# Peptides against a protein of PDB entry 1ZZD: the designs that were tried, part 56

Target 1, 109 residues: chain A of PDB entry 1ZZD
Amino acid sequence: FQVVNPYLLRDLVDLGIWDEGMKQYLITQNGSIQGLPNVPQELKDLYKTVWEISQKTIINMAADRSVYIDQSHSLNLFLRAPTMGKLTSMHFYGWKKGLKTGMYYLRTQ

## One batch from the design tools (peptide; made by RFdiffusion4, then SolubleMPNN)

Design b2_p12_7_s1 (from b2_p12_7, 4 letters changed)
Fold by OpenDDE base, seed 3:
Structure b2_p12_7_s1 (fold): chain B 109 residues (1-109), chain A 12 residues (1-12)
Amino acid sequence: as target 1 above (109 residues)
Amino acid sequence: SINGFEDYEELP
């Protein structure tokens, strides 16, 4: 079950490109607008799905939060096409950034 | 390779 992001809906309406075809496209694309030629890049950057954002950035954010969190926290990572190289890279990068406590959960598409 | 798997890759 998925719904269209209400803010994305608003912006697509403001662009004048929202219609039933667009709705069906989003459903088929799991909410991604990256492939739409009539959407400005700034909106594509804003509305990246969890599969389209840099997981390195997510790790950085978690590391920043850990400075102020006394207790361990969980981290969710999302990879569309994971490889052992990518997984190893994420593990070592997390360690390098000081994520020595807590668990990270891997989700794959 | 690392432990018989792929070499280090850039983070996604």
Scores: peptide ipSAE 0.025, ipTM 0.441, DockQ to the pose 0.182
Fold by OpenDDE base, seed 4:
Structure b2_p12_7_s1 (fold): chain B 109 residues (1-109), chain A 12 residues (1-12)
Amino acid sequence: as target 1 above (109 residues)
Amino acid sequence: SINGFEDYEELP
């Protein structure tokens, strides 16, 4: 995977804030722009890393599309600090939302 | 607990 989203790179260039310093910053921040004061909130909302997106939202999206396709086996969830409670909650929530299977891939930071 | 697991909590 790429640290910097190519579309994000384009937008940062368009903003005129792309430079070597910005590049190094993004590398250290694993691609996150959430902490940058000179980036519009609109772009921050658009360019969230997988660690910055609610996994509940991911499950919701998966549940919605699973009505039409069987995509449960390809679902990837990203948790920085997984706990048994979180995993249990995610499992039951997925079940409640009607996922065809409880299968998913868990990734940790 | 839920079947011996931690209690339900808000999803991340």
Scores: peptide ipSAE 0.025, ipTM 0.428, DockQ to the pose 0.154
Fold by OpenDDE base, seed 1:
Structure b2_p12_7_s1 (fold): chain B 109 residues (1-109), chain A 12 residues (1-12)
Amino acid sequence: as target 1 above (109 residues)
Amino acid sequence: SINGFEDYEELP
């Protein structure tokens, strides 16, 4: 099931654009507000879905955590439209950043 | 790319 981000809901209400149509729009767009012309860019930058944020940043954060955490933690990566070249770059970037295990769970939309 | 990675050539 899908849950609307409560903070996003609040901000959309504050903008006065929350209604049943907006609710249905978010459902069809899997929570993305990137396509809405009446939403400030600042909010679009704030409320990126897992498919819209940089996975490179996720790997960087994982590498930082791996300094203090044992090999037990798994990394989850999310790609909307993966390609072999993209997967290769992600894999080797993770290796270059010193991740103890190159193991990650890949999710696709 | 919105995911932060470029498409590289697949390594053999």
Scores: peptide ipSAE 0.031, ipTM 0.458, DockQ to the pose 0.551
Fold by OpenDDE base, seed 2:
Structure b2_p12_7_s1 (fold): chain B 109 residues (1-109), chain A 12 residues (1-12)
Amino acid sequence: as target 1 above (109 residues)
Amino acid sequence: SINGFEDYEELP
């Protein structure tokens, strides 16, 4: 596991905000830059951790791939704080999108 | 959304 994405590191250096304090901050935040006020929103949208990406988008992408793949591929979903209601919603959404196989792996933090 | 599940509505 790499704590800092190498492309993120490059962009932070280019912004001139990379230092030891930033490094420690990223370690504490598990690689997230969402809370940094001095980072453009465009970069925040680009560098999302697995816990910050819309799982609906992941399901949409999986559904798109499944149209062209004969064998069902594995689907990994990530929920920081799952509830039964959210899990049910995700399950039915995946079903509605026509996924050949249900959720293969559910990761929680 | 900053959370992976916030884009889903709670279903009964």
Scores: peptide ipSAE 0.027, ipTM 0.442, DockQ to the pose 0.408

Design b2_p12_7_s2 (from b2_p12_7 with D3N E6K F8Y)
Fold by OpenDDE base, seed 4:
Structure b2_p12_7_s2 (fold): chain B 109 residues (1-109), chain A 12 residues (1-12)
Amino acid sequence: as target 1 above (109 residues)
Amino acid sequence: DVNGFKDYEELP
């Protein structure tokens, strides 16, 4: 299934908030800490799950990397609820940003 | 121009 990010685990331990309850919470939340009130925002920003990251940002990063290496063939995108409109928008955005090809693989939650 | 499709700015 899913394993807790070891770095996240470390940071939660350092915060002194790691316990069995926290573990179960993370399992039920599929690794998301966004809803935890006792976690600093900086950690929430750092430990976003793939479903919580802007795919537009991912495309931007891929476009930036493509300047140095053709990475378009390895681009993975993650959408919780893909629609034709959304996919089309992503395709056009990727094209506009200069990606040679569309997404390599689309994953859904 | 997105030719009637959703604007790319709406993507997550």
Scores: peptide ipSAE 0.038, ipTM 0.487, DockQ to the pose 0.165
Fold by OpenDDE base, seed 1:
Structure b2_p12_7_s2 (fold): chain B 109 residues (1-109), chain A 12 residues (1-12)
Amino acid sequence: as target 1 above (109 residues)
Amino acid sequence: DVNGFKDYEELP
């Protein structure tokens, strides 16, 4: 189940590049517009999928929230191509940032 | 990389 970001849809329409081909492209690319040459870089930076954003930032945000509540069980991390090295880095970083349990849901593309 | 982490060696 995939839903197109309504704001992305609006901006693509405003650019005049929205059509059935674009729709199919987004489906094939799982919502990513990073490969589109006719889209301004500013919009590419704005509309990053969960696979294209820093998970370190996600951990930082979780750590900030964990000061007040324990939501370690709700933390989701997304890696396009996980490696043991990356996982090790993430675990240690989470620990260093003070996450109580270090538990998270790992999703891979 | 895009995820913001370096590759570390695996834990022993």
Scores: peptide ipSAE 0.036, ipTM 0.523, DockQ to the pose 0.547
Fold by OpenDDE base, seed 2:
Structure b2_p12_7_s2 (fold): chain B 109 residues (1-109), chain A 12 residues (1-12)
Amino acid sequence: as target 1 above (109 residues)
Amino acid sequence: DVNGFKDYEELP
């Protein structure tokens, strides 16, 4: 797998902040730029890792797609720190949104 | 919550 998103790399170079230190930082942060003070917020919003995206939004999009397909497509959900409470909420929300087969894969960090 | 979910609360 590619460690650094090529579009992120381009934008960091355009900002003039790309160097070896930045590269090492991204590696240690698993690709996250959320902690960088010298990056505009719009770029932080654009380049969220899977652990930083609302899984509710993912479920909403999956539900929208499922209306147009006969069989449900594979759905992967990501939780950084899963709890039984969060899992329960997520499960019921998916059910409420009418997903055909529910969740296929749950990944944790 | 960053994931978009809160802890589930059972209704009485």
Scores: peptide ipSAE 0.045, ipTM 0.504, DockQ to the pose 0.590
Fold by OpenDDE base, seed 5:
Structure b2_p12_7_s2 (fold): chain B 109 residues (1-109), chain A 12 residues (1-12)
Amino acid sequence: as target 1 above (109 residues)
Amino acid sequence: DVNGFKDYEELP
């Protein structure tokens, strides 16, 4: 089930742009506000959905964490439209970045 | 291919 991020909801209300139209928009866009022209870029950056975040960045962060803890076991990656090439690239990139294991969860939309 | 390699694609 999809739940609107409560902080996003708050900020949209604070902006005065929350209404039924906005609600329906979010539903149809699976929570994405990236296409809204009346939302500041700062908020768009803050409220990226998991599908809009660079998974390369996620891998980088995981690699950094792995220096201290074994985070690779719980790493979740999200691809909207996964391909074998992308998966392979991600796997090798993770290895290159020094992830201790190749264990991660892949979620697709 | 026979070596199991796949073409690189840009990371998302």
Scores: peptide ipSAE 0.029, ipTM 0.472, DockQ to the pose 0.136

Design b2_p12_7_s3 (from b2_p12_7 with V2I D3N)
Fold by OpenDDE base, seed 5:
Structure b2_p12_7_s3 (fold): chain B 109 residues (1-109), chain A 12 residues (1-12)
Amino acid sequence: as target 1 above (109 residues)
Amino acid sequence: DINGFEDFEELP
């Protein structure tokens, strides 16, 4: 099930662009606001869906955190259309970046 | 690329 981000909802209301049409738009776009011309880029950057975030960046951040704590087992990665090749690439990238464990959760759309 | 799934290249 899809739940609208309450902070996104608030900001859209504050922008005065929240209406039934916007609600339907978000439903059809799986929560993405990237295509909305009347939304500031700052908000688009803030409210990227999990499918719009660079997973390399997520791995990089996790690797940086692993210097202090090992939370590799709690890392969630999101690939919309995973292939074995991409999964392999992702695995090696994680290893290369120095993740202490190869334990992460892969979510697919 | 805006889509995160495009970050990783297809390896053989």
Scores: peptide ipSAE 0.042, ipTM 0.530, DockQ to the pose 0.359
Fold by OpenDDE base, seed 3:
Structure b2_p12_7_s3 (fold): chain B 109 residues (1-109), chain A 12 residues (1-12)
Amino acid sequence: as target 1 above (109 residues)
Amino acid sequence: DINGFEDFEELP
């Protein structure tokens, strides 16, 4: 099931735009606020869903963390329409960034 | 615009 991000909820309330209509909108949009004209861009940038952020950035962050951890860590990646070509490039990118051997999880929309 | 859909290059 889907739950609204509590921090997003807070900020929308602070903006005075939270109501039942907004709630239903978020549900239908899978949590995305990118299409809302009454939301400041800074909040849109802050509250990108997993489908709206660069997965390269996620890999970069994981690579940065791996410098300080000895244990294997799990990496979750999200692709809307993966192809074998994209998956291949993703794996090579992770390898290039020096990710330690570990488990990664791929989710598709 | 950067998102998961356009993030990775399509390789042969």
Scores: peptide ipSAE 0.044, ipTM 0.557, DockQ to the pose 0.359
Fold by OpenDDE base, seed 1:
Structure b2_p12_7_s3 (fold): chain B 109 residues (1-109), chain A 12 residues (1-12)
Amino acid sequence: as target 1 above (109 residues)
Amino acid sequence: DINGFEDFEELP
């Protein structure tokens, strides 16, 4: 199940590059526009998929939220090609940021 | 370009 970001759709339409080919391209690329040469870099920076954004930032945001909420919240992390070393690093980073009792879900592409 | 999977260093 995949849904195109409505704001991305709007901007691609405004650029005049939205068509069936673009739709199929996005499906094939799992929503990524990073490889499109006719898209301004500003839009590429704006529309990053979960696989293209900093997961440290996600952990930082979760740590900030945990100050105000109970430790029952869930955290979703996305790694394209995880290794044991990266998982260990991620785990300790979360622990260091105070997510000792926080639940997390790891997703891989 | 930043990729989410590259955020964390390889630890032993």
Scores: peptide ipSAE 0.047, ipTM 0.565, DockQ to the pose 0.345
Fold by OpenDDE base, seed 4:
Structure b2_p12_7_s3 (fold): chain B 109 residues (1-109), chain A 12 residues (1-12)
Amino acid sequence: as target 1 above (109 residues)
Amino acid sequence: DINGFEDFEELP
């Protein structure tokens, strides 16, 4: 388990905003920098935690890759609070996009 | 959507 992405750490140091307070903040935020006012938006967009990434986008990307390689067997999806309805919706979306397998692993926060 | 889990509609 790694709280801080090493590349993110580097960039925060380069910004001059890395300190013990920042470290503790990131720990409490499970690595999220989305709430930091002193971080450029471009970095926020770059350093999203798995819970901050559109899983629909992940499916889209997987579907695009599946044209070249069968990667459906390795697809990991992250849902904070999955429900049967949500899982069904996600499954149908994946199916609609042409994925052979809906998901390999489902992770919850 | 910033929250990936909210991408999908809750189906009945």
Scores: peptide ipSAE 0.036, ipTM 0.537, DockQ to the pose 0.406

Design b2_p12_7_s4 (from b2_p12_7 with V2I D3N F8Y)
Fold by OpenDDE base, seed 3:
Structure b2_p12_7_s4 (fold): chain B 109 residues (1-109), chain A 12 residues (1-12)
Amino acid sequence: as target 1 above (109 residues)
Amino acid sequence: DINGFEDYEELP
């Protein structure tokens, strides 16, 4: 079950590039527009999928929130192509940032 | 990389 982001849909319509072909493209690409040559970079930056976002940034945001939360909060991380090395780096980084708990959920593509 | 991490390399 996959639904196109309604804001992305709006912006693609505004660009005049929304059609059935575009819809099918998004379905096959799991919502990613990064490979589309007719989409401005500004929109590509705005509509990154979870697989295209820096997980270091996600950890930073979680660490910032933890300052105000007594109880541990859940942290979901997404890696497109995980390796043991990446996982180790990510775990150490989370620890260094002072997260109460390390990685709670890991999703891989 | 795109996810913000590189492979960890243990020091010799």
Scores: peptide ipSAE 0.039, ipTM 0.543, DockQ to the pose 0.551
Fold by OpenDDE base, seed 5:
Structure b2_p12_7_s4 (fold): chain B 109 residues (1-109), chain A 12 residues (1-12)
Amino acid sequence: as target 1 above (109 residues)
Amino acid sequence: DINGFEDYEELP
């Protein structure tokens, strides 16, 4: 199921651009606002969907956290259009970065 | 390849 981010909803309302059309747009875009020309870039950066966030960055962050706690066990990665090359790259990159365990979940869109 | 690996691709 898809749930609209309540904070996103608030901000869109505050911008005065929330309407039925916007609602339908979000539904069709799986919550992405990246394509909206009337939304400030700051909000686009803030409300990136999991599919729009660099998973390399996620791995980097996880590796950094692993210095203190083992986050490898709960690491979740998201790929919109996974390929074996991407999966392999992610696996080796994670290993290279010192993750003790591979991703716990790999989700695909 | 035989191990199912492909050439490196940029991470998303």
Scores: peptide ipSAE 0.032, ipTM 0.504, DockQ to the pose 0.158
Fold by OpenDDE base, seed 4:
Parts: C-alpha cells; structure tokens; sequence
Structure b2_p12_7_s4 (fold): chain B 109 residues (1-109), chain A 12 residues (1-12)
C-alpha cells in the first residue's frame, strides 16, 4: 500500500509544482522524486525512498546503534535487485561493522 | 575479492 509522504506533499505544494500530474507521476514512480527536474537537489536528498538510500549507510547506523541496543534483530534492509554476491558482501560488511549476532530482514522491490 | 563476492564499496 503506497501513500504519498505528507511532508513531501507539503514541500511540493510550497514549490508550486503539485498537481494531478505530479500525483500520478509519484504513483508510477513509487514515490520517487529523483527524476524530477524541477525539484531542488536538497529535497531529492531529503526524500529518498528506501530503495534509494544506501543500505551500507543503514548498516553503519545500525552498527552505531548496536552499541546501545541489540538492533540487529529488527534491522530491515531494502535491495532492489539482490544478487548472491551482493548479499554476501552485505553480510560480511555487517559482520565487519560489528553486527556479528542476530538476523536482519531483507526486503526486495 | 578472491572469494568471489563484491567489494564493500559496491554496496547500495
């Protein structure tokens, strides 16, 4: 179930570019604004979808959190096109970063 | 690397 981010909606309205066409565009693009030429880069960086965020960064943040809590069991990773090599790399990277215990959940688009 | 998995820098 897809819902437009209400904050993104607000910002697009503030930019004066929100209309029915934009709405339909977002639906077809699964919420991504990365391809919009009339959106400032700063907003594109802010409103990355889960598929556009570096999962390496997610692992880094999880590793930082793991110092305080066991976050590995609840970590969700999002890969658009997983491969065995990529999964292996992610596993070893997580291991290297200290996520030596627990299991993360993998989601695919 | 030598073990056949992708470089960590290639992680998404």
Amino acid sequence: as target 1 above (109 residues)
Amino acid sequence: DINGFEDYEELP
Scores: peptide ipSAE 0.037, ipTM 0.511, DockQ to the pose 0.154
Fold by OpenDDE base, seed 1:
Structure b2_p12_7_s4 (fold): chain B 109 residues (1-109), chain A 12 residues (1-12)
Amino acid sequence: as target 1 above (109 residues)
Amino acid sequence: DINGFEDYEELP
């Protein structure tokens, strides 16, 4: 089930824009506030969903961890709109970064 | 793009 980030909730309340309509909006948008015109950009940058974060960064972090621990089986990647070209890029990038198995779980929105 | 990757050429 979906739960609203408590810190996001706080900040939206502080902005004075939290109400039932906002709650329903977040549900329909799967937690994304990127489309809200009355939210400061700094908050949008802070409260990115997994679909809005660079998966390249996720791979980098996984590669850093893999120096000591094989994290390949626990790596999850999230793509909103995957393409074959994009998947190929991720695969080769992961390989280039030295991920031992290249195994990961791919999630699509 | 937003996910940090762009289209890549497919392997032959």
Scores: peptide ipSAE 0.038, ipTM 0.548, DockQ to the pose 0.558

Design b2_p12_8_s1 (from b2_p12_8, 6 letters changed)
Fold by OpenDDE base, seed 5:
Structure b2_p12_8_s1 (fold): chain B 109 residues (1-109), chain A 12 residues (1-12)
Amino acid sequence: as target 1 above (109 residues)
Amino acid sequence: EEELASLEYLLD
């Protein structure tokens, strides 16, 4: 199931563009607002879906967090259309960034 | 359809 981000909902309401049509749009777009012309780019950047975020950036952030985390943490990665090449690249990139003890999980749509 | 899989498992 899909849950609308409550903060996104708030911001869309604040923009005055929230209506039934917008709701249906979000449903059909799986929560993505990237295609909306009446949404500021800063909000598009803020509300990227998990499938729209660069997983390389996610790995970078996880590597940065590992400096502050003693316990092993799970890293969830999301790819809309994963390939073995991408998976391998992500794995070794994570390794390169020092996520040696991290648990890597892939979620596919 | 959402699938959760370990990267380690997929790379084996």
Scores: peptide ipSAE 0.006, ipTM 0.356, DockQ to the pose 0.044
Fold by OpenDDE base, seed 3:
Structure b2_p12_8_s1 (fold): chain B 109 residues (1-109), chain A 12 residues (1-12)
Amino acid sequence: as target 1 above (109 residues)
Amino acid sequence: EEELASLEYLLD
């Protein structure tokens, strides 16, 4: 079950490009707007799906948050084509960044 | 297809 991001929907409506065809496109593309030629790049950057965001950035953000929280938090990562080497690198990178808990969940496409 | 797995399982 997929739901269109309500903020993305708003912005697409503001652009005047929202219609049934756009809705079907988003469903087919799993919410990605990266391939749309009539969408400004700034919106593409804003609405990257979890598969389009650098997981290194996610780790960095988690590390930044950990400075201000007492309890550890779980970290979820998303990879299209994970390899053991990549997973290991990500795990140790998180450790190097001082995360209280390393990667716990992995989602693959 | 998307699949969710735990790190612990992947490291086994």
Scores: peptide ipSAE 0.006, ipTM 0.347, DockQ to the pose 0.041
Fold by OpenDDE base, seed 2:
Structure b2_p12_8_s1 (fold): chain B 109 residues (1-109), chain A 12 residues (1-12)
Amino acid sequence: as target 1 above (109 residues)
Amino acid sequence: EEELASLEYLLD
């Protein structure tokens, strides 16, 4: 079950490039527009899927949230091809950023 | 396809 981001749909319609072909493309690309040459880069940066977002950024955002939340929250990270080195780096980076709750869950594709 | 695993499980 896949749902197209309604804001992405709006912007694609505004660009005049939304059609059945685009819909099928998004389905085959799991919602990614990174490969579309007719989409401005700023929109590509805006509509990154969870697999295209830097996990360091996710950790930073989690650290920022942790400052204002008394109750510890779980951190979820997403990696297409995790390696022990990368996992270790992310773990220690999260620790260094002072997360109240360590990384509990990792999602892989 | 997504698979969820705990960090501790992967690091063990």
Scores: peptide ipSAE 0.006, ipTM 0.371, DockQ to the pose 0.044
Fold by OpenDDE base, seed 1:
Structure b2_p12_8_s1 (fold): chain B 109 residues (1-109), chain A 12 residues (1-12)
Amino acid sequence: as target 1 above (109 residues)
Amino acid sequence: EEELASLEYLLD
């Protein structure tokens, strides 16, 4: 199931563009607002879905967290259109960042 | 439409 980001909902209401049509749009777009012309770019940058965020940033954040927790934690990566080359680079980048004992999971749409 | 797999498994 999908849950609308409550902060995104608030900002869309504040913009006065929230309605049933917008709700259905978000459902069909899996929560993405990148294609909406009446939304400021600042909000588009703020409300990126997991598919629109650089996974390198996710790996960096995981590496930072691993300093304080057991490396047995699972790392989830999200790619809209994965390629073997991209997967390889992500794997070894994570390894270089000290996540060699972490569990990497790939999710695709 | 989501698939879950280990990166290590995919790269092996």
Scores: peptide ipSAE 0.012, ipTM 0.373, DockQ to the pose 0.046

Design b2_p12_8_s2 (from b2_p12_8, 5 letters changed)
Fold by OpenDDE base, seed 4:
Structure b2_p12_8_s2 (fold): chain B 109 residues (1-109), chain A 12 residues (1-12)
Amino acid sequence: as target 1 above (109 residues)
Amino acid sequence: DDALASLEYLLD
């Protein structure tokens, strides 16, 4: 399965609106929930900063989830201003954590 | 489209 921002996923699950359609929506919207009418504005405001959070945290959580799944999962990462150096770091960090093919989606703002 | 694969290509 594809892994979105774990915090966003948590909140969407808590809202009871997480499903395959939502997942696809997030992918097509580059992770933005601003256009969702069934999401509280407070959450929309909160996740404006999704591009500022550490992607290492996301990678770590993805690695944790990998323990419980038999197949590799896609990981969605969000970077505001990616550089080659930063991407390289993310790549090797993911590799170190066992996510050799986990970075399926790399998103930029 | 595998973003990681693309990244690896760029790093080569």
Scores: peptide ipSAE 0.016, ipTM 0.386, DockQ to the pose 0.052
Fold by OpenDDE base, seed 1:
Structure b2_p12_8_s2 (fold): chain B 109 residues (1-109), chain A 12 residues (1-12)
Amino acid sequence: as target 1 above (109 residues)
Amino acid sequence: DDALASLEYLLD
């Protein structure tokens, strides 16, 4: 299940656009505010969902965490519209970054 | 590696 990000809720309230309609909109959009024209781009950049964040960034973060862990940790990737090319790219990039274990879990929208 | 760079572009 999904829970509304409390920080996003706060900012939407501050913008004066939070209401029941907005709540339902977020539910139907899986938490995405990217399609809202009256939301500042700064907030859109801040509140990207797991489907909107660059997976390259996720891999970079995982590689950074690996510096502090002896045993391989879980790596979860999310793709809205996966292609074989993109999957291959992720595998190679992960290899390049020196991840001990390949992709642990792939979730698609 | 140019080939790898091309693949990395698909991640963005």
Scores: peptide ipSAE 0.026, ipTM 0.480, DockQ to the pose 0.704
Fold by OpenDDE base, seed 2:
Structure b2_p12_8_s2 (fold): chain B 109 residues (1-109), chain A 12 residues (1-12)
Amino acid sequence: as target 1 above (109 residues)
Amino acid sequence: DDALASLEYLLD
């Protein structure tokens, strides 16, 4: 089962838009609030699901982590709709950023 | 390097 992010729940309550309908909406949307018209963009950016985060951002974060880790760290990527072009781009971008390891695990929705 | 830049265009 899926548990609602407690911080997201708090912010939705603070916005005064949390109710049973919202709960059901989140369930059907796998936790995504990107489609909600009454949620500020700031919150949408904050509460992106793993499927909605920029892959470049993920790679950049991995590169940042590698600076502080002597051994190679695992890189997990999440793609909603992977294509050969995107996979190739991710590979080369990761190489450009100097990652110690390639893609460790790829999840698809 | 130029080829790499073009590939990055396909990445979000």
Scores: peptide ipSAE 0.029, ipTM 0.504, DockQ to the pose 0.680
Fold by OpenDDE base, seed 5:
Structure b2_p12_8_s2 (fold): chain B 109 residues (1-109), chain A 12 residues (1-12)
Amino acid sequence: as target 1 above (109 residues)
Amino acid sequence: DDALASLEYLLD
């Protein structure tokens, strides 16, 4: 089952746009609000799903964390439509950022 | 770095 982010729910209620239609929309869109015209861009940037956030940002964050973590950790990457080019780019970018392990778990939508 | 730069544009 899918649970709506409680903070997102609050903000949508505050905007006065929460209703049954909105609920059904979020369910069909797997929690994404990026396609909603009546939602401020600020909120769209705040409530990105794992499929919408930049993978470069994820790699950067992982590289930053690796400085403080002794144990090797697996990096989870999320792509809606993976291509060989994107996979290659992610691999080399991660290497460039100094990630200790070359094992990236790819999740596809 | 040059080789990597040519591929990085494909990364989201």
Scores: peptide ipSAE 0.031, ipTM 0.491, DockQ to the pose 0.676

